# Peptides against a protein of PDB entry 3OGK: the designs that were tried, part 59

Target 1, 307 residues: chain A of PDB entry 3OGK
Amino acid sequence: ATPDRLSRRFPNLRSLKLKGKPRAAMFNLIPENWGGYVTPWVTEISNNLRQLKSVHFRRMIVSDLDLDRLAKARADDLETLKLDKCSGFTTDGLLSIVTHCRKIKTLLMEESSFSEKDGKWLHELAQHNTSLEVLNFYMTEFAKISPKDLETIARNCRSLVSVKVGDFEILELVGFFKAAANLEEFCGGSLNEDIGMPEKYMNLVFPRKLCRLGLSYMGPNEMPILFPFAAQIRKLDLLYALLETEDHCTLIQKCPNLEVLETRNVIGDRGLEVLAQYCKQLKRLRIERGADEQGMEDEEGLVSQRG

## One batch from the design tools (peptide; made by RFdiffusion4, then SolubleMPNN)

Design b1_p13_6_s1 (from b1_p13_6, 7 letters changed)
Fold by OpenDDE base, seed 3:
Structure b1_p13_6_s1 (fold): chain B 307 residues (1-307), chain A 13 residues (1-13)
Amino acid sequence: as target 1 above (307 residues)
Amino acid sequence: GLSSFEKKLNALL
């Protein structure tokens, strides 16, 4: 189906999700001559999809011009924009989105690749948005954005419930965590082990409602910071944690209400046994192959077909 | 391709 066919069939469409690598059944939805470009879709959105509130592009090529057109066309009617593993834009495009879509509730650019010109987009978002519920730039490379703007967002957006970030030093987010009173989910940041100051993270105060968590580079020395609220944790992302099998066992035992676990093979069969024993509410388990599998001779660090 | 975090993780491990 072409963009034109979509608008003709669904003129009142409120949510659109496009995938650059579509499932076989959706292959005909992408014009062959446009490949993974969003341009023809943005044109159609601008002209004919006036009820559209939610846009999700996955693995698409998105230009700044596309974002600018989308922003101006939907303005405050745009509630959700997800640039999921997209490429081709710069922070100027993001600036256009947050400038024109001041009531956006969900902004995602997880795993997107882009050219970073400045941090103005996050600053603009901080200065003008009070509606934000979900902010996600997990696994992105922003170097010019300010943790202070994130704190401002938390202060101004009372409905902010989920924030996923890149490599912010966690200590720089203390103000953010204090301001984000309703935050339920946090992923990302950077825990940096300091041999000279092993307890530097022990005084971190997390939002009281935090129950979905994925701290990047969390090792066994930092893991105890979770123990005070481990019983309320429902989702853990340990994909980028630096935990061994025993560390997984220790943490899992403290999370009896865990519903979702994402981790690497380092959990091992032992970790899976502990998970089965202590986490009776588990709904989803994702185990990925980690780089550590190539070096770990320890059979306990591998998930077998038995587990 | 590897995510930024995956690349970093691989460098740390």
Scores: peptide ipSAE 0.051, ipTM 0.755, DockQ to the pose 0.558; fails the geometry check
Fold by OpenDDE base, seed 5:
Structure b1_p13_6_s1 (fold): chain B 307 residues (1-307), chain A 13 residues (1-13)
Amino acid sequence: as target 1 above (307 residues)
Amino acid sequence: GLSSFEKKLNALL
């Protein structure tokens, strides 16, 4: 579809999702006029889609100018912006979004590639937003943002229910977790093993309603921090956990209400058997091939056709 | 291709 045809057919469109080229193509020289650029769509949104409150760009090229135009055009009417696996923008573009769209409820940059100028965008969001429900910059690389701003967001946004972040040291998020009283979902962070202080994470207090979880780099030493609330876990993302087959079995047995599991092939047939035995409410299982597949000589670490 | 995050993970595994 073309932008102009869309606006003519659906002038009262409230939600738009655009998909660009597969990610592999984003590394190639994309012609300027390729449908992978959001520019013509942003122009159309600005001019003709005045009811649009939700925008989802997937695998598209997005410039700071595009974000600035979108921000100014939609302002407080923009409730959802998802930059899903996008590229071409900097944190200046994000700053424009949060500056002008002060009532945004969902802000997603998951797996997007960008140039980081500073952490001002998160600071601005923390200073002015009280509407945020979903914040997701999972699998991104922000080095200049402050955990304190994330805490401020949690304190000010009482409807905040889902937060996915990059590589924050989990201990720096203690204040965030304390403030995020209604948080149901958390993904990301960084659990860093410390042989000299094995219990450094045992005093972590998670939000009471937390039921969807994916802690990055969680190993068997850190896994016990989940045990007190494992029975309330409904979704578990173990894609980036450092758990072996037996660790999976241990954790799964403690999650009888698990509905969604995402993990690597390391779960093995044994883990699948345990899953079938203990997780009767399971609705979705995703098993990916991990880098560990080549290193695991043990047959138990592989999912066979029997599983 | 793999995300930068996935690349980091793969380097750790």
Scores: peptide ipSAE 0.070, ipTM 0.763, DockQ to the pose 0.535
Fold by OpenDDE base, seed 4:
Structure b1_p13_6_s1 (fold): chain B 307 residues (1-307), chain A 13 residues (1-13)
Amino acid sequence: as target 1 above (307 residues)
Amino acid sequence: GLSSFEKKLNALL
């Protein structure tokens, strides 16, 4: 489909999702006229899609100019922007979005690649937004944003229910968790082993409604922090946890209401047996191959075709 | 390609 054809057919369109090429193709030289660029779509949105409130770009090339144009064209009417596995922009583009779209409810840039200039976009969001429900920059690399801005967002956005972040030290998010009273989902952070302080995370207080969780780099020493509310957990993302097969078994046994599990092959057939025994509400299971598979061919931590 | 987190995981495992 072409942008102009879309607007003529659906002038009252409220939601648009565009998909580009597979990620591998984005590292190659892409011609300017290729459908992987959002530019022609942003032009059409700006001119002819005046009721559009939700935009989802997946695996698209997005420039700062594209984001600026989109931001100014939709302003406070833009409720959702998802830059899903996109590339080509900087944090200046994000700043434009949050500056002009002050009532944005969903902002996603999961797995997007970008140039980070500063942390101003998150600061601006913290200073002016009270509408945010979903913030997701999971599997991104931000080094210049402040966890204090995330805390401010939690304090000001009472409808904030889902937050996925990069590698913030989890202890820096204590204030965020205290402020995020309605948070149901959290993914990301960074749990860092400290031989001198093995229990440094044991006093973490999570939001009372938290039921979808994925803590990055969580090992068996940190896993007990989930035990007080494990029965409340509905979704676990263990893809980036540092848990072995036995650790999976231990945690799964404590999550009888688990509906969604995402993990690596390290769960093994044993972990799957435990899952079947204790998690009767399970609806979705995703098992990915991790780097640990190459070294663990001789260990029990493999899911066979029988599992 | 591997995500940033996958790269980090590979380094930790």
Scores: peptide ipSAE 0.082, ipTM 0.767, DockQ to the pose 0.567
Fold by OpenDDE base, seed 2:
Structure b1_p13_6_s1 (fold): chain B 307 residues (1-307), chain A 13 residues (1-13)
Amino acid sequence: as target 1 above (307 residues)
Amino acid sequence: GLSSFEKKLNALL
């Protein structure tokens, strides 16, 4: 569809999702810049889609100018912006969004590639937003943002229920977790093993309603931090956990209410057996091929047709 | 390309 045709057909459109790249692009079959510029769509949104409150760009090229135009055009009417696996923008574009869209509820940039100029966008969001429900920059690299701003967001946004972040040291998020009283979902962070301090994370207090979780780089030494609330866990993202087959078995046994599991082949047939035994409410299972598949000597670390 | 976390994971594994 063309932007012009869309606006003419649906002038009262509230939600728009655009996909710029086919899945084949994941295999480097299609250039990054193929047919995926949001510019003509942003122009159309600005001019003709005055009721649009939700925008989702997936695998598109988004410039700072595009974001600035979108921000100014929708302002406080913009409730959702998802930059899903997008590229071409910098943190200046994000700054424009949070500056002009003060009532944004969902801000996502998961797996997007961008140039980081500063951390001002998160600071601005922290200073002025009280509406945020979902913040997601999972699988991104931000080095210039402050965990203190994330804490401020949690304090000010009482409806904040889902936060997914990059590789913040988890201990830097203690204040955030204390402030995020209604948080149900957290993904990301960085758990860093310290041989000299094995109990480094044992005193970490999670939000009481937390039930969807994916801690990056969580190993067997850190895994026990979940045990106090494992029974309330409904979703686990273990794709980036550093758990072996036996560790999976240990954790799964403690999560009888697990509904969604995402993990790697390391779970093995044994882990799947344990999952079937203990997790009777399981609704979705995702098993990804991991790099660990080549190095695992344990035959149980592979999912076969038996599992 | 690989995400930052995927790259890091590959480096750790």
Scores: peptide ipSAE 0.070, ipTM 0.772, DockQ to the pose 0.601

Design b1_p13_6_s2 (from b1_p13_6, 8 letters changed)
Fold by OpenDDE base, seed 3:
Structure b1_p13_6_s2 (fold): chain B 307 residues (1-307), chain A 13 residues (1-13)
Amino acid sequence: as target 1 above (307 residues)
Amino acid sequence: GLSRREKELNALL
């Protein structure tokens, strides 16, 4: 499809999703001659798609200039921007978006690659946005953003329901969780095992409505922090949890209302049997091949055709 | 290719 054909057919378009060429890794190089640039689409949006409020770019090249043009063209009418596995921009482009689009509700950069100059974009978002519902920079490498800005966002955005982050230490997010009273979904963070302080996470207080969860690097020692509200859990992302087959069985048995499970092959046939027995409301199951398949195959950690 | 997190997970296992 071409931008001009789209605008001619649908001049009143509200939502646009563009998909570029599949890439194998988050930081995979895109050939210069691929043509997966958003530039011609941003030009068309600016000129002819004046009712567009939702933009989703998947696996495309996005420059700071593209983001700046989009931001200025749509301003407070832009409600959703998803840079899904995109590349080519810096945090200056993100700063332009949050500066000009003060009423943005959904901002996603999941698995995008970028040059990080500073944390100003998140600070600006924290200072001026009160509309945010979904913030997602899961599986990104932000090192210069502040967890305090995330806390400020939670205080100011009363409709904030879903937040996915990179590798923030979970203890740095205590203030965020306290402020995020309506949060239903959280993914990411970093749980760091401390042999000298095995209970360092046991006193974590999660938002009361939390029902979709994926804590990165959660092991069997940290897993009990979920038990008080396990019956409330509807979605679990265990792709980056450090749970063995038996740990999966333990957790699944405590989640009778589970609707969505994402995990690795380590769940095994045994885990799938337990899942079928205890999770009668399950709607979606995603099993990825983990890196554990190559070297530490516990006999129980294999999914067969019987599972 | 593996994502950064997948690589980190692989290193932890």
Scores: peptide ipSAE 0.021, ipTM 0.659, DockQ to the pose 0.601
Fold by OpenDDE base, seed 1:
Structure b1_p13_6_s2 (fold): chain B 307 residues (1-307), chain A 13 residues (1-13)
Amino acid sequence: as target 1 above (307 residues)
Amino acid sequence: GLSRREKELNALL
């Protein structure tokens, strides 16, 4: 489809999702004529799609100029922006979005690659937004943003229900969790093992409504922090957890209301048996292959045709 | 190249 054809057929379009090349294609190898760039679409949005409130770019090349044009064209009418596995922009583009789109409800940059200039975009969002419901920069590398801005967002955005972040030290997010009273989903952070302080995270207080969770680098020593509310958990992302097969079994047994599980092969056939036994509400299971699991001879650490 | 997700999964080695 071409941008102009879309506008002519659907002048009142409210939601647009564009998909670039499949994962196997590197962005730098995509010819301009293959539609990997959002520029022509942003031009069309700016000129003709005046009712567009939701934009989702997946695996697209997005420049700061594209983001700036989009931001200015849609302004407070933009409710959702998802830069899903996109590349080509910097934090200046994000700053433009949050500066001009002050009523944005969903902002996603999950798995996007960008150049980080500063943390101003998150600060600006914290200073002016009260509408945010979903913030997701999971699997990104932000080193210049402040957890205090995240806390401010939580305090000001009463409808904030889902937050996914990069590698913030989880203890730096204590203020955020306290402020995020309505938070239902959290993914990311960083749990840093301290052999000398095994109880480092035991005093971590989670939002009362939290039921979808994925803590990065959570090991067996940190896992007990979930036990007080494990029965409330409906979704677990264990892709970046440091749990062995036995740890999976332990956790799964405590999550009888689990609906979605994402994990690695380390769960093994044993873990899948335990999952089937205890998690009768399970709707979706995703098993990824980790490089760490390659060459393991432990039968419990591998998913076979049995599982 | 590997996605960030793939890189992170590989880093768990």
Scores: peptide ipSAE 0.021, ipTM 0.650, DockQ to the pose 0.427
Fold by OpenDDE base, seed 4:
Structure b1_p13_6_s2 (fold): chain B 307 residues (1-307), chain A 13 residues (1-13)
Amino acid sequence: as target 1 above (307 residues)
Amino acid sequence: GLSRREKELNALL
């Protein structure tokens, strides 16, 4: 696609992002020391920044000691912590944050690398926090956290509007979705095909206000679960969906209010044509190169300069 | 290298 062609197709488009590598691989290609250590900043926060409510570290080295110091220094005044593509900490550091910062509203660890010791941090958050609005550990690998704690968070945090998680089996999140009455955004989970139960996801009930969505491993067989509320979808993350070009076309046609689309090159020129035809409110388009491009001989599955 | 998620995605494709 060229900017001029995109402008003609999407007059309301405000931003376009083209990525040559999948998002998930980006963190692994960045050296741990590239962003530097947060320690000097945590020291400064602790000593001089007494009104600081929001902290965002991106691509930095963060130790458990740094998190502990930050937690104790800001305590209930800390409203936002974002560890975006960070490394160097363990779940003990997260535990310190949620233990001391009981009024935290935004907690993000998206694409961070860490050592998982236990699931206590999420349990502690579930037991004591009622303020959480945004929880994001998308593109992380937690194996020791409980979906039940996520459900408890949803029940206790009535202002919870955005949750992004790792590879929870989506059926284990049924209780979470039922409890998260005000949830507007969900990303992650895992849809797993079961030959013996092809319709196992058809009865999945999503929060009524859900309008920003990205389900991992969603294939064409699972895609119909979105159809009842597709018209209210404003943001769709298909980066980790198992949809081909025609599947994209099918879904896009059902999302006339789509404002943000993130997908892989598999959408193809055909998918972009359909997008332009049906999604007049589109503001942002992100296309990443999928790992499958090396094997796709089908020209329809590639975004060309024509698309 | 590919992330675990990308590896899993590739395995499913």
Scores: peptide ipSAE 0.019, ipTM 0.634, DockQ to the pose 0.530; fails the geometry check
Fold by OpenDDE base, seed 5:
Structure b1_p13_6_s2 (fold): chain B 307 residues (1-307), chain A 13 residues (1-13)
Amino acid sequence: as target 1 above (307 residues)
Amino acid sequence: GLSRREKELNALL
């Protein structure tokens, strides 16, 4: 569909989701004619889609100018912006969004590639937004943002329920977790094993309502931090956990209310058996092949056709 | 290609 055809057909459109080309094509200069650029859509949104409050771009090229135009055109009417696996923008574009869209509820840039100039966008969001419900920059490479700004967001945004972040050291997020009283979902962070301090993370206090969780680089030594609230866990993302088959079995047994599990093939047939035994409310299971498994053809950490 | 997280995981593993 073309932007102009969309606005003519649906002038009262509230939500728009656009999908660009597969990610492999994003590394190649995508010609404008391939619908990879959001520019013509942003123009149409600005001119003709005055009721649009939710925008989702997936695998598209988004410039700072596009974001600036979108921000100014929709302003406080924009409730949701998802830059899902997008590229072409910098943090200046994000700054424009949060500066002009002060009532944004969902801001996502998961797996997007961008040039990071500074952390001002998160600071601006922290200083002026009180509406945020979902913040997701999972699997992004922000190095200049402050965990203090994330804490401020948690303090100011009482409806904040889902936060997914990059590689923040989890200990730097203690203040954030304390402030995020209504948080139900957290993914990302970084757990760093310290041989000299095996209990480094044992004093972490998670939000009381936390039930969807994915801690990156969580190993068997860190896993016990989940045990106090494992019974309330409904979703686990273990894709980037450093758990073996037996560790999976241990954790799964403690999560009887688990509804969604995302993990690697390391769970094995044994882990799947344990899952079936203890997790009767399971609704979705995602098993990905880990890179570590290419060499483990003979190890127990393989899901067979029996599992 | 592998995500940054996947690359980092591969480096840890």
Scores: peptide ipSAE 0.021, ipTM 0.658, DockQ to the pose 0.545

Design b1_p13_6_s3 (from b1_p13_6, 6 letters changed)
Fold by OpenDDE base, seed 3:
Structure b1_p13_6_s3 (fold): chain B 307 residues (1-307), chain A 13 residues (1-13)
Amino acid sequence: as target 1 above (307 residues)
Amino acid sequence: GLSRFEKELFARL
């Protein structure tokens, strides 16, 4: 489809999702100019899609100029922006979005590749936004943003329900969790094992409504921090957890209301049996083979045709 | 297939 054809057919369009190149393009198997640039779409949005409030770009090339044009064209009418696995922009583009779109409710840049100039975009968001419901920069590499800005966002955005972040030390997010009273979903962070202080995470206090969770680098020593509210967990992301098969079994038994599980092949047939026994409300199961597991074919860490 | 991020993460495991 072409941008002009879309606007002519649907002049009152409120939501747009565009999918760019498949992953094969990362290996130069797809021509570089094939459907990858958002520029012609941003031009069409600016000129002809005046009611558009939700934009989702997936695997597309997005420049700072594209983001700036989009931000100025939609301003406070833009409620949702998802840069899903996109590339080509810097944090200057993000700064433009949060500066001009002060009523944005959903901001996603999950798995996007960008150049980080500074942390000003998150600071600007913290200082001026009170509408945010979903913030997602999961699986990104931000090093210059402040956890204090995240805390400020939680304090000011009373409708904030879902936050996914990169590799923040989880103890730096204590203030954020205290402020985020309505938070239902959290993914990311970094749990760093300390042999000299094995219980350093045991006093973490999570938001009372938390029911969708994925803590990066969570091992068996940290897993007990979930036990007080495991019965209310509906979604678990264990893709980046450091849990063995038996650890999976232990946790799953404590989550009878689990609806969605994402994990690695380490769950094994045994973990799947436990899942079937204890999680009767399960709706979706995602099992991925980790790169580490490709070399270590331990029988217990394999899902067979029986699972 | 695994994303670049996932590959790097699992290489650290």
Scores: peptide ipSAE 0.011, ipTM 0.560, DockQ to the pose 0.370
Fold by OpenDDE base, seed 2:
Structure b1_p13_6_s3 (fold): chain B 307 residues (1-307), chain A 13 residues (1-13)
Amino acid sequence: as target 1 above (307 residues)
Amino acid sequence: GLSRFEKELFARL
């Protein structure tokens, strides 16, 4: 379909999802110039799609100019922007979005590749937005944003229910978790093992409604922090956890209400057996091949036809 | 190439 044809047929369109070419590489890599350009679509949105509230670009090339045009054209009418595995923009483009779209409810940049100039976009969002429900920059690399701005967002956005972040040290997010009273989903962060202080995460307090969780780099020493509310967990993302087969078995046994599990083949046939035994409400299972697992001599870390 | 996040993940695994 072309932008012109779409607007003529559906002038009152409220939601648009555009998909570029499928991913061809492992490790969530997107080659440069892989996706189509959003420019002609943004032009059409600006001119002819005046009721559009939700935009989802997947695997597309998005420039700062495209984001600026979109932001100014839709302003406070834009409720959802998803830059899903996109590339070509910088944090200046994000700043334009949050500056002009002050009532945005969903902002997603998951797995997008961008140039980071500063952390101003998150600060601007924290200072002016009270509508945010979903914030997702999972599997991205922001080095210049502040966890304090995330805390401010949690304090000001009472409807904030899902937050996925990059590699923030989890202890820097204590204030965020305290403020995010209605948070149901959290993914990302960074758990860093400290040999000199093995219990440094044991006093971490999570939001009371938290039921969908994925803590990056969580190992067996940190895993017990989930045990007090494990029966409440409905979704686990263990793709970036540092758990072995036996660790998976231990955690799964404590999550009888688990509905969605995402993990690596390290779960093994043994872990799948335990999953079947204890998680009777399971609806979705995703198992990815870990690159590191090809070299592990541990036979238990393989999923076969038996599992 | 791999993102920093991915590099750190694979370095720890």
Scores: peptide ipSAE 0.011, ipTM 0.543, DockQ to the pose 0.447
Fold by OpenDDE base, seed 5:
Structure b1_p13_6_s3 (fold): chain B 307 residues (1-307), chain A 13 residues (1-13)
Amino acid sequence: as target 1 above (307 residues)
Amino acid sequence: GLSRFEKELFARL
């Protein structure tokens, strides 16, 4: 479809999702044609799609200029922006979005590649937004943003229900978790094992409504932090957990209300058996092949056709 | 290909 054809057919369009061409490499790729760039679509949105409140770009090239134009065109009418596996922009573009779109509810940049200039975009969001419901920069690389701004967002955005972040040290997010009283979903962070302080995470207090969870680098030593609320867990993202087959079995047995599980093939046939036995409400199972497991001869960590 | 995040994960494993 072309932008002009879309606007002619659907002048009152409220939600737009664009998908770029699938690529083997998602980062730092320039599309061969404008079909991979959002520019013509942003132009069309600005001129002709005045009721559009939700924009989702997937695997597209997005420039700062594109974001600036979109931000100014939609302003407080923009409720959702998803930059899903996109590239080509910097944090200046994000700053423009949060500066002009003060009532944005969903901001996603999961797996996007960008140039980080500063942390001003998150600070601006923290200072002025009270509408945010979903914030997702999972599997991104931010080094200049402040966990204090995330805490401020949690304090000010009482409808905040889902937050997915990059490699924040979990202990730096203590204030965030305390403030995020209505948070139901959290993914990301970084759990760092410390031989000298094995219990450093045991006193973490999670939001009371938390039921969808994915803690990056969670190992068997950290896993017990979930046990107090394991019965209320409905979704687990274990793709980036450091759990072995037996650890999976232990955790799964404690999650009888689990509906969605995402994990690696390390769960094995044994883990799948345990899953079937204890998780009767399971609706979705995603098993990825980990690169680390391709080299491990551990027969127990393989999902066979029997599982 | 692996994402940057995945590459970092594997480097830690």
Scores: peptide ipSAE 0.011, ipTM 0.559, DockQ to the pose 0.547
Fold by OpenDDE base, seed 4:
Structure b1_p13_6_s3 (fold): chain B 307 residues (1-307), chain A 13 residues (1-13)
Amino acid sequence: as target 1 above (307 residues)
Amino acid sequence: GLSRFEKELFARL
């Protein structure tokens, strides 16, 4: 499909999702005229798609200029922007989006690759947005953003229900969790083992409605922080947890209402048996291979054809 | 395939 054909056929389009080539093909081998650039689409949006409120770019090349044009064209009418596994932009582009689209409800840049210039975009979002419902920069590398801005967002955006972040130290998010009273989903953060302070995370207080969770680097020592509300958990992302097979079994047994599980092959056949026994409401299971699991000799720690 | 984030995670293991 071409942008011009789309606008002619659907002038009242409210939602647009574009998919580019796989990431592996994007970084070094894309000709300028390749359909992986969002530029022609942004031009068409600006000119002819006046009712567009939701934009989802997946595996596309997105420049700061593209984001700036989109932001100015849609302004407060833009409710959703998803830069899903995109590349080519900097935090200046994000700043333009949050500056001009002050009523944005969903902002996603999960697994996107970008150049980080500063943390101004998150600060601007914190200072001016009260509409945000979903914020997702999961599996990204931000080093210049402030967890305090995230707390401010939680305080000001009463409808905030889902937040996925990068490698924030989880203790720096205590204020965020206290402010995010309606939060239902959280993924990311960083749990860092401290031999000198084994109870470092035991006093973490999570939002009362939290039911979809994925804590990065959560090991067996940190896992008990979930136990008080494990029966409330409906979705677990354990892809980036540091749990072994037996740890999976322990946690799964405490989550009888689990509907979605995402984990690595380390769950093993044993973990799958426990899952089947205790999680009768399970709807979706995603198992991925870890890079370290290719050489694991422990058969119990692998999902076989039996599992 | 593993994402870049996943590759970095497993490099720490």
Scores: peptide ipSAE 0.013, ipTM 0.573, DockQ to the pose 0.425

